Peptides against a protein of PDB entry 6A30. Designs and how they scored, part 100

Target 1, 150 residues: chain A of PDB entry 6A30
Amino acid sequence: AQDADNVLQPIMDLLDSNLTLFAKICEKTVLKRVLKELWKLVMNTMERTIVLPPLTDQTMIGTLLRKHGKGLEKGRVKLPSHSDGTQMIFNAAKELGQLSKLKDHMVREEAKSLTPKQCAVVELALDTIKQYFHAGGVGLKKTFLEKSPD

## One batch from the design tools (peptide; made by RFdiffusion4, then SolubleMPNN)

Design b2_p24_2_s1 (from b2_p24_2, 14 letters changed)
Fold by OpenDDE base, seed 3:
Structure b2_p24_2_s1 (fold): chain B 150 residues (1-150), chain A 24 residues (1-24)
Amino acid sequence: as target 1 above (150 residues)
Amino acid sequence: SEEEELRAKFRGSYQAVLEKAEKE
């Protein structure tokens, strides 16, 4: 449990920060769409982390997410005028798109079989993230979260 | 605010999972 929390906490902090920003600038319908894209990003990142040889540094997922998140912090969030909010979403989408391109360069090295312990941690992590995105029914639908490729 | 309520529900869901995992 503690190991799972250590892995999840940086992800959850990033998600909370991003959700706070998006909730302020997005209408409800746009927010739901953003949540779906964030879900896909998180799932893809987890899949890559699992499939990629154990990058020893727990810091890399956190750093990849932080490196993309820190790019958001250094900009003095002047409450961007409505026009600037669109540009920030576009930039965030562009950065997310670059993360998707990283998929093409990541040589599918043979997925080293996860140890049973690693599988248990991943399952717990996935359940936690699903519950987070569901948010007691105000977030994403359970059916959507369950259809995501594990 | 509606935003604060939304954030509280997200955080509450995460906390509930952590508490469950600590009991197991």
Scores: peptide ipSAE 0.134, ipTM 0.690, DockQ to the pose 0.614
Fold by OpenDDE base, seed 2:
Structure b2_p24_2_s1 (fold): chain B 150 residues (1-150), chain A 24 residues (1-24)
Amino acid sequence: as target 1 above (150 residues)
Amino acid sequence: SEEEELRAKFRGSYQAVLEKAEKE
């Protein structure tokens, strides 16, 4: 459990920060679409993280978080004008898109068969993320989360 | 705010799963 939390916490912090922003600036329908895209991104990232040795992923997520965390320090969230909100979404999407490019740089390490322990951690992580995105029913539908390609 | 409530629900769901996993 602690190992799963250590892996998930950075992701959850990132998601929380982004979702907070999106919830403020997006209409409900747009937010739902964003959530779907974030879900796909997280699933793809996890799939890769599972395939990649655990150690390299924490540093990459941490580095990505650290690079992006510099933008959050300007605490005066002036409610950006509509144009600024769009730019923030675009920047967030671009940052998330860089996670997709991380796909190409994440060394195709041979799908080493996960140990049973690693599988259990991944399963727990997946369940946690599913519950997070479901958010007690206000987020994504369970049916959507379950149909997402494992 | 509605936003704060939404965030709280997301966080709450995450925390609930973690707590469950710690008990198992």
Scores: peptide ipSAE 0.142, ipTM 0.697, DockQ to the pose 0.655
Fold by OpenDDE base, seed 4:
Structure b2_p24_2_s1 (fold): chain B 150 residues (1-150), chain A 24 residues (1-24)
Amino acid sequence: as target 1 above (150 residues)
Amino acid sequence: SEEEELRAKFRGSYQAVLEKAEKE
């Protein structure tokens, strides 16, 4: 549990930051789309982290997500807008586009064998992330979360 | 705010899973 938390906390911090931004500017339907893209990003990042490097560093997943998240933030282009709201919407749309592009570049590699402990951590991490994204029913649907390739 | 409530629900879900895992 503690190992999973160590892996997840950086991820959750990043997600919370992004969700805070999007919740301010997005209507419910748009927010759901954002959540779906974030979910995909998280899943793909986790997959790569498991497949590419040995899961020896408990912060590896969080580090990868932070790296990508920072890239998204830096990619915010300020467009001339007559309203702060319009600029925020544009930034949100751009971030969604970047998330989609990132997904397309994430190629599945051969999974390295995980130790039983590592498997348990990953399973707990996945469950935690699913519950986070479900958010007591106000987030993503359970059926959507369960269809995501593990 | 509605935003704060939404974030609280997300965080609450995360914490609930952690608490469950700690009890096991």
Scores: peptide ipSAE 0.136, ipTM 0.688, DockQ to the pose 0.683
Fold by OpenDDE base, seed 5:
Structure b2_p24_2_s1 (fold): chain B 150 residues (1-150), chain A 24 residues (1-24)
Amino acid sequence: as target 1 above (150 residues)
Amino acid sequence: SEEEELRAKFRGSYQAVLEKAEKE
């Protein structure tokens, strides 16, 4: 459990920060789309972490997510000439665009075999992230989460 | 607020999984 928490904490910190931002700038429909893109980003980042050397696994995922997450938060632009509604849509569209760009920068690496311990940690991490994104039913649908490639 | 409630549900889901894993 402690090992899983160590791996997940950087992800959760990023997700919490981004959720706060997106909840402020996105209406419900746009927020759902943002959550889907975040899910994809997290999954791609985890894939990269698994393929990379074990010594960097825990630190790397947090570093990668934090680096790009900060860029996303700073990408919010205020347009004083626009109404609050127009500003919200514009900001939401920009955030989605930034997430998409980040996803496209994820280079797929050749998968390596995991130890049984690593497999257990990954399984727990995936379950935790799925539960997080589902958020008791107010987040993403379970069917969407289960169909996403691991 | 609605935002706080939303965040609480996300964090609550995470915490519940961690607590379960600690018992296993």
Scores: peptide ipSAE 0.107, ipTM 0.654, DockQ to the pose 0.643

Design b2_p24_2_s2 (from b2_p24_2, 14 letters changed)
Fold by OpenDDE base, seed 5:
Structure b2_p24_2_s2 (fold): chain B 150 residues (1-150), chain A 24 residues (1-24)
Amino acid sequence: as target 1 above (150 residues)
Amino acid sequence: SEEEELRAKFRGARDAVLAEAEKA
């Protein structure tokens, strides 16, 4: 549990910051598209994190994601105008692009078999992220989340 | 607001799953 929390908290903090910003500045249909892209990014990052490094490296990736997400936290400021909203969307898209680039810098090492402990952490992390993105039915559909490559 | 409701739902879902994980 503690290990899962250590891995999940940086991701959740990033997601909370991004979702708060996007909920303020995006129309509902745009927000759903952004959520889908965030889901894809998180899943792909986790996949690479699980396939590549030991649990210590998962924490490093979470930290890296958080560092990139900190730029979005400054966007929690009240949108004073529509023009400011457009600029915030552009900045948020740029930051998401940087997260994608960070993913590409993760060297695929040999897929080591996950230990039972690592498997349990991954399962818990996936369930947490799925529930988070579903958001009691106001977020992404369960069918979309279940069809996403684990 | 719709934004506040959305944020509350996301946080609630996260916290519920984390709480269950701590019990296991």
Scores: peptide ipSAE 0.095, ipTM 0.627, DockQ to the pose 0.584
Fold by OpenDDE base, seed 1:
Structure b2_p24_2_s2 (fold): chain B 150 residues (1-150), chain A 24 residues (1-24)
Amino acid sequence: as target 1 above (150 residues)
Amino acid sequence: SEEEELRAKFRGARDAVLAEAEKA
C-alpha cells in the first residue's frame, strides 16, 4: 500500500494539475489528444521508473513535480483571456516537454526482472492510472487503455 | 458546466485511486 502510494502520488499530482488545466483550456477533441499523449508519457515513465530502483526515481519525479507545482500555486485563475489560455497551453506543453526529457535521462538500465512485489505494485498502479484516465467514462475509453502495451 | 462535470469526474477518479492505494 505505502509503496504504491509513493509511486502513485507524484504521478497523480502531476496528472491532476495538468488535466485540470487542460480541461479548462482545451476543446474536447484537443483534450482527448492531450490525454492520449499524457497516457503514453505516464506509461513510458512508469515502465522506466519501475525498471529503475523505486526509491531514487520517486524522488526525482517527485522533485521535478514539486518544482513545477510550486509555480502554479499563486496564479489566481482569472478566467483566462484568450491570451492567458494560450500562455497556459504553452506552459503546460513546456512542462510535458520536460517530462519527456526526464524520460530521456532515465537511463535504459537493462530490463532487470521486477520482483513479484514490484510487479504487484506496478499492476496496482497501472489499474489505478487506467481508472483515472477513464474518469468514469468521460476520459479515455477502456479499450484504448487496455490495448496500450501494459 | 460540462467542464465542471469533467473536473468532478477526474477528482472522483483520483480519490478512488488514492483510496485503493491506501488499501494495498
Scores: peptide ipSAE 0.090, ipTM 0.615, DockQ to the pose 0.406; fails the geometry check
Fold by OpenDDE base, seed 3:
Structure b2_p24_2_s2 (fold): chain B 150 residues (1-150), chain A 24 residues (1-24)
Amino acid sequence: as target 1 above (150 residues)
Amino acid sequence: SEEEELRAKFRGARDAVLAEAEKA
């Protein structure tokens, strides 16, 4: 439980901050698209966290999450003008792109087999994240979440 | 508004997840 919480808390904090922002600035159809892309990002990040040795990834995920979180703390949510909203989406996309680049750099390490304990933590984390993205039925569809490569 | 309802649902889901994580 505590190990799963340690892995989930940074992800949930990031998701909560970003989803709150996107819910404010996006129309419903755009929001669904953003949620799908964010889901893919989370799944890719988790897949890599699984493949990479746990020690180096917590610091990298934490650093990536902190680098993204620091940008959100200083921004008094001025209702972004249309131009500011586009720039925020662009910056978010750029940050997501950097996560993708980090993805490409991290793929080089041989997929070490997860221990049974690590697998259990990952499964719990995945279920938790699925529940979060489903958001009581207003978020992503269960069928979409289950089709994502676990 | 629909937006406020969506935000409330996300917060509710988050809180439910955190509550379950504390029990495990």
Scores: peptide ipSAE 0.081, ipTM 0.598, DockQ to the pose 0.380; fails the geometry check
Fold by OpenDDE base, seed 4:
Structure b2_p24_2_s2 (fold): chain B 150 residues (1-150), chain A 24 residues (1-24)
Amino acid sequence: as target 1 above (150 residues)
Amino acid sequence: SEEEELRAKFRGARDAVLAEAEKA
């Protein structure tokens, strides 16, 4: 429970900040594209963070994600003028790029098989993230989320 | 607006996730 929360909370904070911003500044088609890219990034991050590294590394990554999420909130405080929207997208993209770099710095430890407990946490996390991205039907299609390689 | 509806749905999903995480 606590371990799952420690992993999920930073991710959700980051997603909430970014998606709220993108919902404000992007038209529907652009927003959908952004959501797809974020989904891929989250899935790839989860695969590496939850499936490959030990729980200790997950906590560290969670802390790093939380720190980055707070950074996004500070950048968000400027009311989007039209000029500010482009800058906000740029800042969000830059922060997402840092998450990608964090992914690359994760030491490929030998893929230890997840314990049943870890699997249950991952499954719960995946279901909640899928629900978030689906957003009651206004986000990504359920079929897209289910076909995404877990 | 469609934007406000989207934000509300994302917020609702977030809150549901957080509520489940607190129960676990």
Scores: peptide ipSAE 0.093, ipTM 0.618, DockQ to the pose 0.339; fails the geometry check

Design b2_p24_2_s3 (from b2_p24_2, 12 letters changed)
Fold by OpenDDE base, seed 2:
Structure b2_p24_2_s3 (fold): chain B 150 residues (1-150), chain A 24 residues (1-24)
Amino acid sequence: as target 1 above (150 residues)
Amino acid sequence: SLEEELRKKFLDAYQKKLDEAKKA
């Protein structure tokens, strides 16, 4: 239980912060595209975080995500003019891009076979994230979530 | 809003999985 929470909480914080922002500033069609990209990013990050020894990277991702998430809350969201929304999307994309680059610095530790316990935690986390992105049918389609390359 | 629905569904799913993990 504690292990699953430790994995899910940073992801939840990231998703909540970013999706909240994107849902407010993006049109529905744009939001769906953003959701798809976030899904890919989350899956890729999880895959890498899991393949990497869980302890050090979760803290770094959590800390990076927490630092970036807190920075967005303090700005009195004046209804950004179209320009401000674009810049926020750009900044969010840049932050996501930095997470992707963190991917390259995440030492490809050799795919140490996840322990059965780690696999179970990952599966649970993946299922939770799939449910989140599906969101009772208002989010991404189940078929898309299932076909996403593991 | 879609945002509120997404958040709610995520939180519900998360709590459900935490509860399942506690029972296991």
Scores: peptide ipSAE 0.082, ipTM 0.614, DockQ to the pose 0.451; fails the geometry check
Fold by OpenDDE base, seed 1:
Structure b2_p24_2_s3 (fold): chain B 150 residues (1-150), chain A 24 residues (1-24)
Amino acid sequence: as target 1 above (150 residues)
Amino acid sequence: SLEEELRKKFLDAYQKKLDEAKKA
């Protein structure tokens, strides 16, 4: 339980902060595109987090995700003018870009076989994230989520 | 709003999984 929460909480914080902003400022079509990119990012991050040694990477990813997420919360104070919305999108895109770069710098460590416990945590996390991105049908299609590489 | 709905669905899904994980 605690291990699943440790994995999920940083991801959820990132998703909540970013998706809230994007849902507010983006048109529906743009939002769907953003959701797809976030899904890819999350899947890639999870794949790397799980394959990498358990203790150090969760904290680093959590810290990285929290550091990036906290940057978004401070921007929430003033009702962003339309100009502020563009800047928020730019900042969010920059944050996503930094996370993507982090992905590229994370050494492709050999796909270490997950322990059964790690597999169970991943499955639980993936199911939660899929439910989030599906959002009762208003988000991404189930077929898209299921075809995403586990 | 779509934002509120997404947040609600997310929180519900997350809470459900936390509850399941506590039972395991």
Scores: peptide ipSAE 0.067, ipTM 0.597, DockQ to the pose 0.441; fails the geometry check
Fold by OpenDDE base, seed 5:
Structure b2_p24_2_s3 (fold): chain B 150 residues (1-150), chain A 24 residues (1-24)
Amino acid sequence: as target 1 above (150 residues)
Amino acid sequence: SLEEELRKKFLDAYQKKLDEAKKA
């Protein structure tokens, strides 16, 4: 339980922050595109973190994701004026871009076989993330989520 | 709003999985 929470919480915090912002500033079609890109990013991050360094790097992801997520104050961002909206999109894109740098810091270590416990944690995490991205049908389609390489 | 719905669905899904993980 604690291990799963340690993996999920940083990811969830990041996703909540970004999706909240994009939901405010983006039209539905743009939001779906953003969700797809976030999904890819999350999948790539999880693959690198869980498959490449099994246990030790879970803390690193959490730390790195938290460092990048701290830029978005949890504050009720007032609906920005039209000019502010563009700047917010730019800032959000910049934050997402910083997450892409996390990809470069994850050195591909030799794929160690996950223990059954680690597999269970990963499965739980993936299911949670899939449910989040689906968001009861308002997010990404289940078919898209299931076709994504895990 | 879409934001509120996403957040609610997220929190519900996350909490459910945390609860399941505690039972395991």
Scores: peptide ipSAE 0.062, ipTM 0.589, DockQ to the pose 0.455
Fold by OpenDDE base, seed 3:
Structure b2_p24_2_s3 (fold): chain B 150 residues (1-150), chain A 24 residues (1-24)
Amino acid sequence: as target 1 above (150 residues)
Amino acid sequence: SLEEELRKKFLDAYQKKLDEAKKA
């Protein structure tokens, strides 16, 4: 239980901060697109962190997520003019893109099979994140969340 | 707003999972 909370809390803090910001600045259709990209990013990050050796992983997800989350907090969102909102989305997308490039440099160490305990923690974390992104039906569709490569 | 609904649903889901994890 405590191990699952330690993994979930940094992810939830990041998601809450980012979704709050995007919900304020994005139109509904744009927001849905952003949610889909964030979902993919979170899933990819979790998959990689779980495949990486256990000790460096909690700190790396937390640090990667915090580093990108803190970068968004320092922007005192003066609701910039319409032009500045586009630039913020572009910068956020660029930062997300750099997280995806961290994808290429994380050496696929041979996916050592997760221990049963690690699997249980991951499953709990995934269920919580799926519920968050679904948000009682106002967010992403369940079918989309379930088709994401587990 | 969509933001308020997302936050509420998130907090409810997260709290439920925490409660389940404490019972296990």
Scores: peptide ipSAE 0.059, ipTM 0.582, DockQ to the pose 0.434

Design b2_p24_2_s4 (from b2_p24_2, 11 letters changed)
Fold by OpenDDE base, seed 1:
Structure b2_p24_2_s4 (fold): chain B 150 residues (1-150), chain A 24 residues (1-24)
Amino acid sequence: as target 1 above (150 residues)
Amino acid sequence: SEEEELRKKFRGAYQEVLEKAKEA
């Protein structure tokens, strides 16, 4: 449980910060599209985290997410004028782009076979993330989440 | 707000799964 939480917390902090921003600035249809892109990003990040030794990647993801998350809190969110909303989208896209680049810089170290414990943690993490993205039916559809490669 | 409701639902879903995982 603690290991799963350690993996999930950085992801949830990232998702909470980004979704808060996107929910505020995006229309519903745009938000759904953003959720799909975030889902892809999370799945890709998890896939790489699964392939890499969980502890080192968790620290890297957590550190990266923590560095980016702390930057967002200090911004006095003035009610974004329309111009501020565009800049916020750009900044959020830049942050997502940095996460994607981190993905690209994560050296495909040889796929060390996950231990059964690591597999169980990953499965639990995936289920948690699926539930998070489903959000009681207001988020992504279960059918969409289930079609994503595990 | 619609934003707060969305965040609440996401967080609620996360917390529910975390609590289930702690009980297992």
Scores: peptide ipSAE 0.112, ipTM 0.656, DockQ to the pose 0.561
Fold by OpenDDE base, seed 3:
Structure b2_p24_2_s4 (fold): chain B 150 residues (1-150), chain A 24 residues (1-24)
Amino acid sequence: as target 1 above (150 residues)
Amino acid sequence: SEEEELRKKFRGAYQEVLEKAKEA
């Protein structure tokens, strides 16, 4: 339980910060699209980190997400105009795109099979993140969250 | 606001999962 919380807390902090920002600057339909892309990114990042050798500690996902989340926070101070909001979304998308490129540089090292304990932690983490994105029905649909981003 | 309600629901969902995980 504590190991799962240690993995989840950084992810949840990042998601809360980003969702707060996007909810302020995006129209509802745009926000929903951003949430879908963010979900895909989180799932892909988790999958890759799990597949990557154990040396990339749980801290790396949180750190990568946090590093990009901090870049987004620096943009938060200067919200003067609607045009700046668009630029912030573009910059956020660019940063997300860089996370996707980091995806290409993450050498598919041979997927070392996760231990049963690691699998259980990952499953718990995934369930928590799904519930977060569903947000009691106001977020993403369960059917979307249950569909593999692959 | 709609934003505040959304945040409240997200946080509520997270807390529920954490509580269930602590009971297990």
Scores: peptide ipSAE 0.104, ipTM 0.646, DockQ to the pose 0.531
Fold by OpenDDE base, seed 5:
Structure b2_p24_2_s4 (fold): chain B 150 residues (1-150), chain A 24 residues (1-24)
Amino acid sequence: as target 1 above (150 residues)
Amino acid sequence: SEEEELRKKFRGAYQEVLEKAKEA
């Protein structure tokens, strides 16, 4: 449990900060689109982090995500004015873009097999993230999450 | 607010999984 939490917490913090902002500034349909893009970004980042570089640390994914998620404060942000809203969208997109850039820094290496412990942590992490994105049915559909590569 | 409710649901989902993982 603790090992999984160490991996998940930075991811959840990043997600919470972004979702808080997006929920405030986006219409419902736009929010769903943002969630889908965020999901893809997370999955792609995790895949690259696990498969491409040597998995030396179980917390590596969380650490990497934390480094790129610094632009948004964890917690409630003041509602922007209409003029500020557009700028906030651009800023949020920039933050997500920084996370996306992490993909470009991943050097392709020979894929290594995970230890049973590492596999268990990854599985738990993925399940948690899926549950988070589903959010009791108000987020993304299970069918969408299950079809997404991880 | 709608935003707070959404955030609460997401966090709730995370916590639920964490608690289940602690019990295993």
Scores: peptide ipSAE 0.105, ipTM 0.636, DockQ to the pose 0.630
Fold by OpenDDE base, seed 4:
Structure b2_p24_2_s4 (fold): chain B 150 residues (1-150), chain A 24 residues (1-24)
Amino acid sequence: as target 1 above (150 residues)
Amino acid sequence: SEEEELRKKFRGAYQEVLEKAKEA
């Protein structure tokens, strides 16, 4: 559980920051679309990280997400008036785009087989993220979360 | 606000899963 939390916490911090922003600026339908893209991004990042590096890179996901998350913390954009909502969406999209670029820097190293413990941590992490994105029914549908982003 | 409620639900879901994982 603690190992999963260590992996999840940076992700959740990033997600919480982004979701807070998106919840403020997006209509419900738009928010759902953003959540779907964010879900895909998270899943792709996790998949690449699981496939690529040994346990040292759980710190790398955390570090990469933290590096991107720390970039987000300094940008606590004060909720501007109606006119600035569009700019906030663009900024949020740009931040998501930067996370997508992170996808490209994850070089395919030889797929190291995860240990059973690592697999369990990843499974727990995925379940937690799914529950987070579902958010008691106000977020993404369970059926969507069970689909592979591929 | 609706935003705060949404954020609470997301965080609540995360915490619930973490607690369940600690109990297992």
Scores: peptide ipSAE 0.116, ipTM 0.681, DockQ to the pose 0.643

Design b2_p24_3_s1 (from b2_p24_3, 12 letters changed)
Fold by OpenDDE base, seed 2:
Structure b2_p24_3_s1 (fold): chain B 150 residues (1-150), chain A 24 residues (1-24)
Amino acid sequence: as target 1 above (150 residues)
Amino acid sequence: MTASQKRIEELTKKLKEAREEKLK
């Protein structure tokens, strides 16, 4: 359980800030679309991270997140005018796009078969992240999360 | 409760609040 939490913390740190912002600025249908794309991205990233030994990727994700996380602190989010919301979405999408590039830099380490312990951690992490994206019913539907090809 | 579960609850609360604010 603790290992799964450790794996999820960096992802949740990124998502919490962005999703909270998106929830405020996006209408329901747009938010749902964003959540779906984020879900796909997270699943793809997790799949790659799982196939890659978990230890090296946590440090890279953490380092990437730490570098980008400093920018979000200072701005007294004056609810910027409609134009600023678009830029924030763009910036958030750009940050998320960098996660997609992280996809390319994630060294194709040979698909070493996960140990049973690693598999259990991954399964728990996947279940937890599904709950995260469901967000008590405010986020994505359970049916969508369950049908998402792992 | 795990740290992740706590964060899920916090996020859920924030998302609900944001949704309610839009309906006003």
Scores: peptide ipSAE 0.350, ipTM 0.838, DockQ to the pose 0.768; fails the geometry check
Fold by OpenDDE base, seed 1:
Structure b2_p24_3_s1 (fold): chain B 150 residues (1-150), chain A 24 residues (1-24)
Amino acid sequence: as target 1 above (150 residues)
Amino acid sequence: MTASQKRIEELTKKLKEAREEKLK
């Protein structure tokens, strides 16, 4: 359980602020579309991470996410004027684009067979992230999350 | 309750509040 939490915390750190912002500024339909794209991105990232050797990846993902996350801390969120909302969406889109680039740097190392312990951690992490994206029924539908190619 | 579960609850609350604010 703690290992799954450690894997998910950086992802949640990235998503929490952005999703909260999107929920405030976007219409329901737009928010759902954004959530679907984020879900796909997260699933693809997790799939690639699982294929990569477990030990180096936590540090690399944490370091890569931390390097990209440090740019967000210093901006005292002055509630930006209407022009600033567009800039925030642009910055969020840019960050999402950088996550896509991170996907490209995740070299498909040979599918190492996961140990039973690693499999259990992955299963727990997947279940937890599904709950995260469902967000008590405000987020994505369970049917969508269950049908997503795992 | 795990740390992740706590964050899910917090996010859920924030998203619900944001939705309610828009209906107002």
Scores: peptide ipSAE 0.357, ipTM 0.842, DockQ to the pose 0.780
Fold by OpenDDE base, seed 5:
Structure b2_p24_3_s1 (fold): chain B 150 residues (1-150), chain A 24 residues (1-24)
Amino acid sequence: as target 1 above (150 residues)
Amino acid sequence: MTASQKRIEELTKKLKEAREEKLK
């Protein structure tokens, strides 16, 4: 359980800030679309980082996401002083774009088989992140999360 | 309660609050 938490904490750190912003600025249907894209990105990133790299360190996904997430806050392009809302939307779109770039930087290495312990941690992490994206029913539907290839 | 579970609850609360604010 603690290992799964350690893996998820950096991901949640990145997502909490972004999702909070998106929840404020996006209409419900737009927010759902954003959540779906973030879910795909997270799942693909987890797959690439856990399955593809010989990374024995399961915390690497969170670390990679955190490193790229911090870079986004500093690159505030000052858009002209249109309404605070327009700037927030632009910033949110920029943040989503940077998350997409993170996906592309994941180098495909030779697939290593996970140990039974690693599999158990990944399974618990996946269950927990599904609950995170479900967000007590405010986020994505369970049926959508369950149909996503793990 | 795990740290992750606590964060899920906190996020859930924040998302609900944000939705309620928009309906206002």
Scores: peptide ipSAE 0.393, ipTM 0.856, DockQ to the pose 0.758
Fold by OpenDDE base, seed 3:
Structure b2_p24_3_s1 (fold): chain B 150 residues (1-150), chain A 24 residues (1-24)
Amino acid sequence: as target 1 above (150 residues)
Amino acid sequence: MTASQKRIEELTKKLKEAREEKLK
């Protein structure tokens, strides 16, 4: 439990400021869309951090940003000020890309299969981050969070 | 209560407050 908490604290620190800002400036529908994209980004980052040893931090960030940044551009989130909102989301995504540091906290050995203990920590971390994005019912629906982003 | 659980509760409160302020 303590290890899972240690892994999640940096993620929550990064997300809290951004989500608080978005909650203030975005309408409900826009906020939900932003949350969905952030969820996908977080899940993909965690998955790659766990599954893909050989990628450098910059390569993972670049690949995630390229894959999801294009998705954000194609998703006509009609933010009233299109340029500013998209740039803010892009910046938030870029900051979330630095969650690659999570690799060092979750996986001590780059190339080895997760130990049963490490798997248990990851499972607990995933359950906790789902609760975080659900935010007591204000955030994303449980049904959405339970679906694999794949 | 874990530190993460406390953070979730705090975020939940902040998001609820932000929504209520927009409805005014």
Scores: peptide ipSAE 0.429, ipTM 0.872, DockQ to the pose 0.765

